# Peptides against a protein of PDB entry 4PN1, part 30

Target 1, 261 residues: chain A of PDB entry 4PN1
Amino acid sequence: KIEMNFLNKPIVPDTTKVISNFLTHYLITEPVEHVEIEAKLGTLIDLETQNRFEFPVMNETILNPEFNLRTRFESDMTASEHKYLNEFLNQAFRDSQKPGRLPFAYKHTKQVDLFYETEDNSRDKIRVSKNQSDNQVLACVKKRRVADLFLYCPNDAFDIRISISDELPVSMPSGNQQPSLTRLKDRVGYVHQEIKIDLTKTTQNDPVYDTTERHELEVEFGNIADLRDRAQKAKDGMEAPLFRRVQLFMDNVRILRREHS

## One batch from the design tools (peptide; made by RFdiffusion4, then SolubleMPNN)

Design b1_p11_2_s3 (from b1_p11_2, 5 letters changed)
Fold by OpenDDE base, seed 1:
Structure b1_p11_2_s3 (fold): chain B 261 residues (1-261), chain A 11 residues (1-11)
Amino acid sequence: as target 1 above (261 residues)
Amino acid sequence: SSIFTPLDAFE
């Protein structure tokens, strides 16, 4: 007979615990009402060298937010990398449609985000999202970035930023107000077990700066109510359901960040 | 137009 360890019980990776605690804080302890939780693939850049940050660790490492490492996170990738991930996810989608698997859902969307200054000149702009095809309003929100958690991944193609955001629904801006920024989003979304994986091409039209383009991949928790329930149970002493959900989320992230052409 | 490789049957 073989046992897993000397306790004969599953052991939870430390990364899972750290992330779970991070999420629990903003789900339960200081709850964000309209919370969005996502991980973006990108690169931790050393501000001094403008190259990828080099930290003296050999594996996936959550960076301590209390330390200023003089880095920035670039949530971008090359068109080639983005294309590769698109093909990879397409194949994953196809494979998941086979008998015995849980299937992906797929959706291709094109939207335009219009950003408006607030009357009080607050940092947070109002974002009006519209469908590009029929100009129907999809959302009008004021998004606030609440917290970030960065993972340095020296063995993988990408580093990770996990972000907690508050998306507050707000009223539409006045009809005479002009947007300060327009962002076109071409997005394909893959959903598996309520984990959303989005590939997005963003074209930003800035009246001051030249048009910029970004290629992003994000992984989002698709069922916040369930996640909050799991987090509450964790606070009450039953951590396993939360750990399992976070582990699933992170495994999907890990799969994606390892892929490169 | 789109840069994405389509999934024709599932869009």
Scores: peptide ipSAE 0.257, ipTM 0.809, DockQ to the pose 0.015
Fold by OpenDDE base, seed 5:
Structure b1_p11_2_s3 (fold): chain B 261 residues (1-261), chain A 11 residues (1-11)
Amino acid sequence: as target 1 above (261 residues)
Amino acid sequence: SSIFTPLDAFE
């Protein structure tokens, strides 16, 4: 007979604890009302070299936000990488439909995002999202980025940014307002155990710059109420449910960041 | 769903 360790009990990695504490802060301690929590795949770029950031570590590492490492995060990938991930997730979807598995849900959405300046001259823009096919309004929100947590992943194709955002529902802009920016989004969404995985191709027409395309992959907590409940329990001394949920989330992220064409 | 369905892919 073999045991896990000398206590014969599971142990939680520090990464899980750190992320759990980060989430708990913005769920419970200083709660964001309309919180969105997502991880994006991308690359930490060293501002000095303009190459991928190099840190003297050999594995997944959460960067301390208190230190300015002179980096930027590029939430983008090549079209080839994006296509590969699409095919990978398609296969994962198919495999999950087999007996004995929990199935993925799938949705393909083509939308246009219209950005409007606020009447109060706020820095935050109002985003109106419409379905491209029928022009139905999907959402009208004012999104504010609250906090970021960066994971440097030297062994994988991508680094990770975990973002806390506040998506405040707001009224539609007046009919007299013209959008300052229009963005087309082609998105396929995969949902498994209430974790949302979205592949998004964004096309933006800029009058100054050429048309730009961005290819993004994001992983989002699909059940914030449940996550908030778990975070509250953690604050009350029962950490296991939160740790398990964060572990699930991060394992999905880890799977995806290891895949590339 | 519990059955296989065709999936849309990026073109």
Scores: peptide ipSAE 0.078, ipTM 0.717, DockQ to the pose 0.014
Fold by OpenDDE base, seed 4:
Structure b1_p11_2_s3 (fold): chain B 261 residues (1-261), chain A 11 residues (1-11)
Amino acid sequence: as target 1 above (261 residues)
Amino acid sequence: SSIFTPLDAFE
């Protein structure tokens, strides 16, 4: 018989604890009402070199937000990388449909996002999302980025940004307002155990600049209510449920960031 | 929300 360790009990990685605490803060301590919690795959770019940031670590590490590392996060990947991930997830979907597995759900959506300036000219814009096929309004929100946590992943194809956002439902802009920006989104979404994995191809037309395409992969907690409940329990001294959920989330992220052609 | 099968792939 083999035991996990000399206590024969699961050990929570420090990364899980740090992330759990981070989430708990914005779920419970200073709760964001309409919280969105997602991890995006991308690259930490060193502003000085414009290359991928190099940090003297040999594995996944959460960067301390108290330090200005002079980096930016590029939540983008090449079309080839994006395609590879799509194929990878497609296969994962197929495999999950087999007996004895928990199945993925899959959804393909094409939408247009219209961005409008706010009355107060705040940095946050109102986003109206519409279905491209029938122009049906899907959502109207004001999204505010609340906090970020960056993971440097030297051994993997991508670094990670975990973001806390507030997606506040708001009224539709007045009919006389024109969108300041329009983005087309082609998205395939995979859901497994209430973890949502989205591959999104974004096309943005600019009158001055050529059409730009962005390829993004994001992993999102699909059940915020459950997550909040777990976070509350954690605050009350029972951390295991939260740790398990965060571990699941991060394991999925880890799988994805390792995949490359 | 709806579930789509078979899968679509990006071109």
Scores: peptide ipSAE 0.158, ipTM 0.755, DockQ to the pose 0.015
Fold by OpenDDE base, seed 3:
Structure b1_p11_2_s3 (fold): chain B 261 residues (1-261), chain A 11 residues (1-11)
Amino acid sequence: as target 1 above (261 residues)
Amino acid sequence: SSIFTPLDAFE
């Protein structure tokens, strides 16, 4: 007979604990009302070298936010990498349709995000999202970035930013306002076990600056209510459900960040 | 046009 360890009980990696605690803080302790929790694949860039950040660690490492590492995070990848991930996820989708598996759901969407300045000219902009096909308003929100957690992943193609955001529903801007930014989003979304994986090509048009394009992959918790429930249980002393959910989330992230063209 | 590789319509 084989046991897991000398206690014969599961042990939770520190990464899972740290992320779980991070999430719990913004789900329960200082709750964000309309919380969005996502991980984006990208690259930590060392501002001093302008190269990918090099930290003296040999594996996935959560960076301590208390330290200013003089980095920026680029939530972007090459078109080739993006294409590879698209094909990879397509295959994962197909495989999941087989008997005995839990199937992916798939959706292809094209939307336009119109960003408007707020009356107080705050950092946060109002985002009006519309379907490109019928111009129907999908959402009008003011998104506030609440917190970030960065994972340096030296053995993988991408580093990770986990972000907590507050998407506050707000009234539509006045009809006389012009958007400061227009962002076209061509997105394919894959949902598996309520974890949402989105590949997005973003085209941003700025009246002053040149058009920019980004190729992004994001992984999002699709059931915040469940996650919040799990986080509450964790605060109450039962951490296992939260750990399991975070582990699932992170395993999906880990799968994706290892894939590259 | 979309840059994405589409899934089969029947999937």
Scores: peptide ipSAE 0.273, ipTM 0.814, DockQ to the pose 0.014

Design b1_p11_2_s4 (from b1_p11_2, 4 letters changed)
Fold by OpenDDE base, seed 5:
Structure b1_p11_2_s4 (fold): chain B 261 residues (1-261), chain A 11 residues (1-11)
Amino acid sequence: as target 1 above (261 residues)
Amino acid sequence: PSPIVPLDAFK
């Protein structure tokens, strides 16, 4: 008979614990009311070289936020990489429809985001999202970035930023206000076991700068209530449910960041 | 077997 280890019990990876603690803080300890938790694929850029940063590690590493590493995170990829991931996820969707699998759900959304200045001249803008086809309002929010956790992934095509955000629902801007920025989003969303995977192509027309197109992939916790419940249980001494959910999330992220064109 | 579902792609 083979055993897992000398205790014959599962062991939780340290990465899982660190991320779980990070999430628990903003779910339970200092709870964000309208929390969004997502991981974006991108690149940690060395501000000095403007190239991908090189840390003296050989595998996935959570960077200590207490240190200023002189990096920025670029949540973007090439059109080719984005297309590859789209095709990859399409195939994953198809495969999941087979008997014996848990199926993906799929949604294609084309929306326009209208950004408005706040009446109080706060730094945060109001974002009104509308469906491009019927102009129906999808959301009206003021989004605030609360915290980030960065993972350097030297063996993969992408690094990871896990972000905690607060999406505060707000009233629609007055009819007399004009948007300061308009952004077109073409988004395909895949949901598997309440983990959301979104590929987004964003087109922004700037009067000063040329039209820019951005390609992003994000992985989001789709059931915050469940995650919050798991986090509470973890605070109460039962950590396994939270660890399992975080492990699932991270495994999906790990799958995606390994893919490249 | 479940039918193949055609998926949209970015245009």
Scores: peptide ipSAE 0.077, ipTM 0.694, DockQ to the pose 0.013
Fold by OpenDDE base, seed 1:
Structure b1_p11_2_s4 (fold): chain B 261 residues (1-261), chain A 11 residues (1-11)
Amino acid sequence: as target 1 above (261 residues)
Amino acid sequence: PSPIVPLDAFK
């Protein structure tokens, strides 16, 4: 007979605990009302070298946000990498349709995001999202970034940023206002077990990166109510459901960040 | 036919 360990019980990876605690804070302790929780694939860039950051670790490592490492996160990849991931996810979708598997859902969306300055000149802009085909309004929100958690992944093609955001629904801007920025998005979305995986090509004038096109991959928790429930249970002493959900989320992220062309 | 369509940018 083989046992898992000397307790014969599963052990939770420390990464799972750290992320779970991070999520619990913004779900329960200081709850964000309209919370969005997503991971983006990208690269931690050393501001001094402008190359990928080099940290003296040999595996996936959550960086302590209390330390300024003089880095920036580039949530972008090459068109080739993006295409590869698209093909990879398409194949994963096809495989999941087989008997005995849980199927992916898929959606292809083209939208335009219009950004408007607020009347109070707040730093947060109003984003109006519309379908490109019929100009139907999909959303009108004011998005605020609340917190970030960075994972340095020296063995993989990408590093990870997990972000907590508040997406506050707001009224449409006045008809006389012109958008300060227009962003075109071509997105394919894959959903598996309520984890959303989005590949997005964005066309915009980016004043920061001086790019007109970006290729992003995002992984998002698709059921916030369930996640909040799990986080509450964790606060109440039952951590296993939250740990399992975070583990699932991170395993999907890990699969994706290991793939490269 | 596959129900999956890649991004138009890659067509």
Scores: peptide ipSAE 0.058, ipTM 0.695, DockQ to the pose 0.014
Fold by OpenDDE base, seed 4:
Structure b1_p11_2_s4 (fold): chain B 261 residues (1-261), chain A 11 residues (1-11)
Amino acid sequence: as target 1 above (261 residues)
Amino acid sequence: PSPIVPLDAFK
């Protein structure tokens, strides 16, 4: 008989604890009302070299936000990488439809996001999302980035930014307002066990610059209510449900970030 | 630019 360890009990990785605590803060301690919690694949760029930052670590590590590491996070990847991940997820979807598996759900959406300035000219813009096919309004929100947690992943293709955002539903901008920015989004979404994985190709037209295309992959907690409940339980001393959920989330992220051609 | 490949493309 094999035991897990000398206690014969599961042990929670420190990464899971750190992330769980991070989430608990913004779910419970200082709760964000319309919270969105997502991880984006990208690259931590050293501002001095403009290359991927090199930390003296050999594995996945959460960076201490208290340190100014002189980095920026680029939540983008090459078209080739994005395509590969798309194909990978498509295959994962197919495999999950087999008997004995929990199936993915899938959705393909094409939308246009119109960004409007707020009256106070705040950094947070109003985003109106419309379906490209029928121009139906899908959402009108003001999204505020609340906090970030960065994971440096030296052995993987991508680093990770976990972000807490407040996505506040707001009224439609006045009809006399013009959008300051328009983005076309082609998105395929995969949902497995209430974890959302989105591949998004964003096209942005700039009057000055050529049309730019971004390729993003994000992983999001699909059931915030459940997550908040788990976080509350964790705050109350029962951490296991939260840890399990965070670990699931991170395992999915880990699969994705290490997958490359 | 590579397009997103929807699942339907493989069906």
Scores: peptide ipSAE 0.221, ipTM 0.792, DockQ to the pose 0.015
Fold by OpenDDE base, seed 2:
Order: structure tokens, then C-alpha cells, then sequence
Structure b1_p11_2_s4 (fold): chain B 261 residues (1-261), chain A 11 residues (1-11)
């Protein structure tokens, strides 16, 4: 017989605790009502060098938001990287259909996002999302970025930004309003154990600049109600369910950020 | 054909 450690009990990594606390804050302490929680793969860029940020650490590290590291996060990747991840996830999907596994769900969606200025000229725009095939309205929201948590991953192809957003449902803009910006999104989505993994190709036509294309991969908590329940339990002293869910989320993120073309 | 869509199918 072997034991896990000298206590023969599971131990929770600091990364899991830190992220769990971060989530608990915006789920319970200062609750965001219509919260979206996602991780994006990308690169921490040093504003001074315009190269990938370099920090004197040797592994995955959550950056302290209290310190200005003079960085920006680029959530874009190359088409080849995106293709590789797509193929990787396709294979993961296929493998998950085998007996004894929990299967992925898969969906390919195309939508258009129309952004409208608010009457009060608020910083947050109204986003109307429509299905490209039938023009059905999927959502009409004002999205507010609430908080970010950055993970510097020196050993991996990508760094990570975990974002807390508030997606407030709002009424449709008046018919006389024109969108200030239009984005086309082509998305392949994978769901496994209520964790959503999306590969998105975004096309934006700018009147001043040439058409821009972005390739993104995001990982999202698919069951916020469950997550909030777990966070509440954690706040009440039972942390294990939250830790397990965060661990699952982060393991999926870790798998993906290690993959590269 | 598989419902899985490769990146080449992105438009």
C-alpha cells in the first residue's frame, strides 16, 4: 500500500487556491450577477520590449495584480497554431466517444456581433449577437470586464488570462440606430464535463484599417450556477467541491496551452 | 462525413 503523503490526504496546490479565491470573490463576496468566467490563451507582452514578458520564474505563475508589470495581453494566435489546436481537439473529441469515456459535445456556430453605442455614451457598448444562418437574435448584452487574472507560463506555448465579465442583458437598440462595429465569428465549440472550449475566428471590418482576423481559444465555465454553489460552500468552510472544479478547469487549460504547432 | 469541422472549414 502506498499513500499520497505523510497525512494520506489530498493537498491542494496554491494555484488552485488562488484561483478559487479569485472566483469566490466575484461569485459570492462582490457577486457579479450575470457572470462569465473564461480563460484565453495568448501572450503576455512586455510593453517596453514588445516581446513576450520575461519574469524570473520557472513554472506557471499567477501574477499579482497589485503590481504593475507593464504588460499587455494578446489573445491572438497564428492560423497554424489555431489549426493545430483544432485538430488536437477534434482528436480529443473522437477519443472521448470511445467506451468508458465521457463524451465531448461539439457545435459549429457562425454568428455576427453588432456593437451599438449607448445613449448615455457609456464605455460599455451594447452587443447584439445574431446567428448568421437565420439572423435570429442569440443575445443582447452589455458586457463589462470586471477583473483579470494573468498566468505567466514560461514552459508553455501560451500564457493565460482568466477574465471575470458581467454580461448584463439589455433591451435591443432602437431600430434607428446603426451599429458602430460589426464582427463575424466562426466558432467551433467543444464541451466536456460542462467546461466549454471554443476556437473562434473573428473577422472585423474597420472603415479605417484593413479587415482584421483574430484566432482565439477560450475555456469557459459552462455551469455558473453550480460554480456559484461551490463557491458559496467554500465560503462556508467546505472548499473541496470548488477546488475540484477549479482543478478540472485548470487542467484543461494546461493541456491546451502546452500544445503548439 | 464527420460533424467535426477542421479550421480549413472556417469562413
Amino acid sequence: as target 1 above (261 residues)
Amino acid sequence: PSPIVPLDAFK
Scores: peptide ipSAE 0.038, ipTM 0.680, DockQ to the pose 0.014

Design b1_p11_3_s1 (from b1_p11_3, 3 letters changed)
Fold by OpenDDE base, seed 1:
Structure b1_p11_3_s1 (fold): chain B 261 residues (1-261), chain A 11 residues (1-11)
Amino acid sequence: as target 1 above (261 residues)
Amino acid sequence: SSIIVPLDAFE
């Protein structure tokens, strides 16, 4: 007979605990009302070298936000990397349709985001999202970045930023206002077990700067109500459901960040 | 699977 360990019980990785605590804080302790929780693949850049940050660790490491490491996070990848991940996810989708598996859902969305300055000149802009095909308004929100957690992943192609955001629904801007920024989004979305994986090609038309294109991959918790419930249970002493959900989320992230062309 | 979903790819 083989046992898992001398307690014969599962043990939770420290990474899972740290992330779970981070999420619990913004779900329960200081709750964000319209919370969005996502992980982005990208690169931690050393501001001094402008190269990928080098930290003296050998594995996935959550960076302590209390320390200023003089880094920036670039949530971008090359077109070739993005294409590779798209092909990878397409294959994963196909494989999940087989008997005995839980299937992916799939959606292709093209939208335009229009950013407007607020009347009070607040730093947060109003974002109006519309379908490109019929110009139907999908959302009008004021998004506020609440917190970030960075994972340095020296063995993988990408580092990770987990972000907590507040997406406050707001009224449409006045009809006389012109958008300060327009962003076209071509998004391929995959959903598996209520975890959303989005590949997004973004074209940004800046009136001052040249048009820029970005390629992003995001992993998002698709069921915030369930996650909040799990976080509440964790706060009440039952941590296992939250840990399992965070573990699932992070395993999906880990799969993706290991893939490269 | 009985579900047929079109798969698009980025060009």
Scores: peptide ipSAE 0.044, ipTM 0.656, DockQ to the pose 0.014
Fold by OpenDDE base, seed 2:
Structure b1_p11_3_s1 (fold): chain B 261 residues (1-261), chain A 11 residues (1-11)
Amino acid sequence: as target 1 above (261 residues)
Amino acid sequence: SSIIVPLDAFE
């Protein structure tokens, strides 16, 4: 017989605890009502060098937000990296359809995001998302970034930003308003065990700058109600369900950030 | 046998 450790009980890594606490804060302690929780793959850039940030650590490390590390996060990748991840996820999808596995769900969506200034000139713009095929409104929200948690991953192709956002549903802008910005999004989405993985190509036309294209990969909690319930239980002293869900989320993130073309 | 699904891919 083999035991896990000298207590013969599971142990939770610090990373899981830290992230769980971070989520609990914005789910329960200072609850965000329409919360979106996602991780994006990208690169922590040192503002001084404009190169990838270098920190004297040898593995995945959650950066303390209380310290100004003079970094920015670039949530972008090359087209080739994006293509590789697409192929990788397609294969993962196919493999998951086999007997004995939990299957992926797959969806390809193309939408246009129209951004409108608010009447009060608030920082947050109204985003109207429409399906490109039939022009049906998918969402109308004001998205506010609430908090970020950065993971420096020196051994992997990408660093990670976990973001808490508030997506407040709002009324459609008046018909006389023109969008200040338009973005086209081509998204392939994968869902496995209520964790959403999206590859997105975003095209933005700027009147001043040339058309820009961004390639992003994001991982999102697909069941916020369940997550909130787990967080509440954790706050009440039963942490295991939350830890398990966060572990699942992070394992998926870890798989993806290790892949590169 | 495996299930064949025509999946989209980026260029």
Scores: peptide ipSAE 0.061, ipTM 0.683, DockQ to the pose 0.014
Fold by OpenDDE base, seed 4:
Structure b1_p11_3_s1 (fold): chain B 261 residues (1-261), chain A 11 residues (1-11)
Amino acid sequence: as target 1 above (261 residues)
Amino acid sequence: SSIIVPLDAFE
C-alpha cells in the first residue's frame, strides 16, 4: 500500500497557497468589484543592468512585494516565440477536440483600443475597445492596476506577472473628445475550462516603449464569480476548491512558459 | 462533423 505522505493527506504546494492568499485578499478581504486577474509572460529586468534579473534560487519563486528589488517587468516576447506559441496552442486546440477531452474554444479578434482622458483628469484613462471590421464597441472601461505578484522562473524562458486590475465599466466619452492614444490589437484567444489564454500582437505608438509592436501572452481567470465563491469558501475554512482552481491556472501558465522554439 | 482547425497565425 502506498500513501501520499506520513499523514496520508494531500499537501498543497507553498506557491499555490501564496497565490491563493493573494487572490483571496483582493476577492474577499479588500474586494475589487470589477476584478480582472491575469498572468502575463515576460521578463523581470534588473534596472541596474537592464538585463534579466538574477536571484540565487533554483526554481519558481514568488517575489516578496514588500521588497524593492529595483526591477521592471517587460511583458513582451519575440515574434518568433509568439508564433511558436500560437502554433503550439493551435495544436493543443486540435488535440482537445478529440473524444474524451474537454475542448478548447477559439476566437480571433482584431480590435482597436482608444484611450481617452477622464473628466477628472485621473491617472486612469478610459479605454474604448472596438472591433476593427465594423467598429462595434466591445468595451468601454476605466482600468486600474491594483496589485501585482511576480514570479521569477530561472528554469524557463519567461517570468510571470500576476496582476489584479479593476475594470470599471463607464460611459462612452463625448463625441467631441479625441483619443490620446490608439492601440491596434490582433488577438487569438483560447479558452479551456474557463481559463482564457490570449496571444496578442499590439501595434502602438507609445512614447514609453522603444518598440511599436509587442507580442504578449496572457492567461486569465475566465470565471471570476466562481473564483470569488471559492475564495469565500477558503475564508470560511474550506480551502481545497480555491487551491484546485489556482493549481489549474498555474499549471497552464507553467506549460506555456516552458514552451519555446 | 469535422474538427475545427485554427489556421490563424502571427507573423
Scores: peptide ipSAE 0.051, ipTM 0.694, DockQ to the pose 0.013
Fold by OpenDDE base, seed 5:
Structure b1_p11_3_s1 (fold): chain B 261 residues (1-261), chain A 11 residues (1-11)
Amino acid sequence: as target 1 above (261 residues)
Amino acid sequence: SSIIVPLDAFE
């Protein structure tokens, strides 16, 4: 008979614990009310070289936020990489429709994001999202970035930023206000076991700068209430449910960051 | 598979 280890019990990876603790802080300890938790694929850029940073590690590593590593995170990829991931996810969707699998859900959304200055001239802008086809309002929020956790992934095409954000619902801007910025978003969303995977092509027209197109992939926890419940249980001494959910999330992220054109 | 769903692409 083969056993897992000398205790014959599952062991939780340290990465899972660290991320779980990070999430628990903003779910339970200092709870963000309208929390969004997402991981974005991108690149940790060395500010000195403007190339991908090289850390002296050989595998996935959570960077200590207490240290200024003189990096920035670019949540972008090439059109080719984005297309590849789209095709990859399309295939994953198709495969999940087979008997014995849990199916993906799929949604294609084209929206326009209108950004408005706040009446109080705060740094935070109001974002009104509308469906491009029927101009229906999808959301009106003020989004604030609360915290980030960065994972350096030397063996993969992408590094990861896990972000905690607060999406505060707010009233629509007055009809007399003009948007300061308009973004067109073409988004394909895949949901599997309440984990949301979004590929987004963003087009921004700047009067000063040339039209820029961004290609992003994000992975989001789709059931915050459940995650918060798991985090609470973890605080109460039962960590397994939270660890399992975080492991699922991270495994999906790990799958995606390994893919490249 | 139980069903084949053609997926649209970015437009």
Scores: peptide ipSAE 0.060, ipTM 0.692, DockQ to the pose 0.014

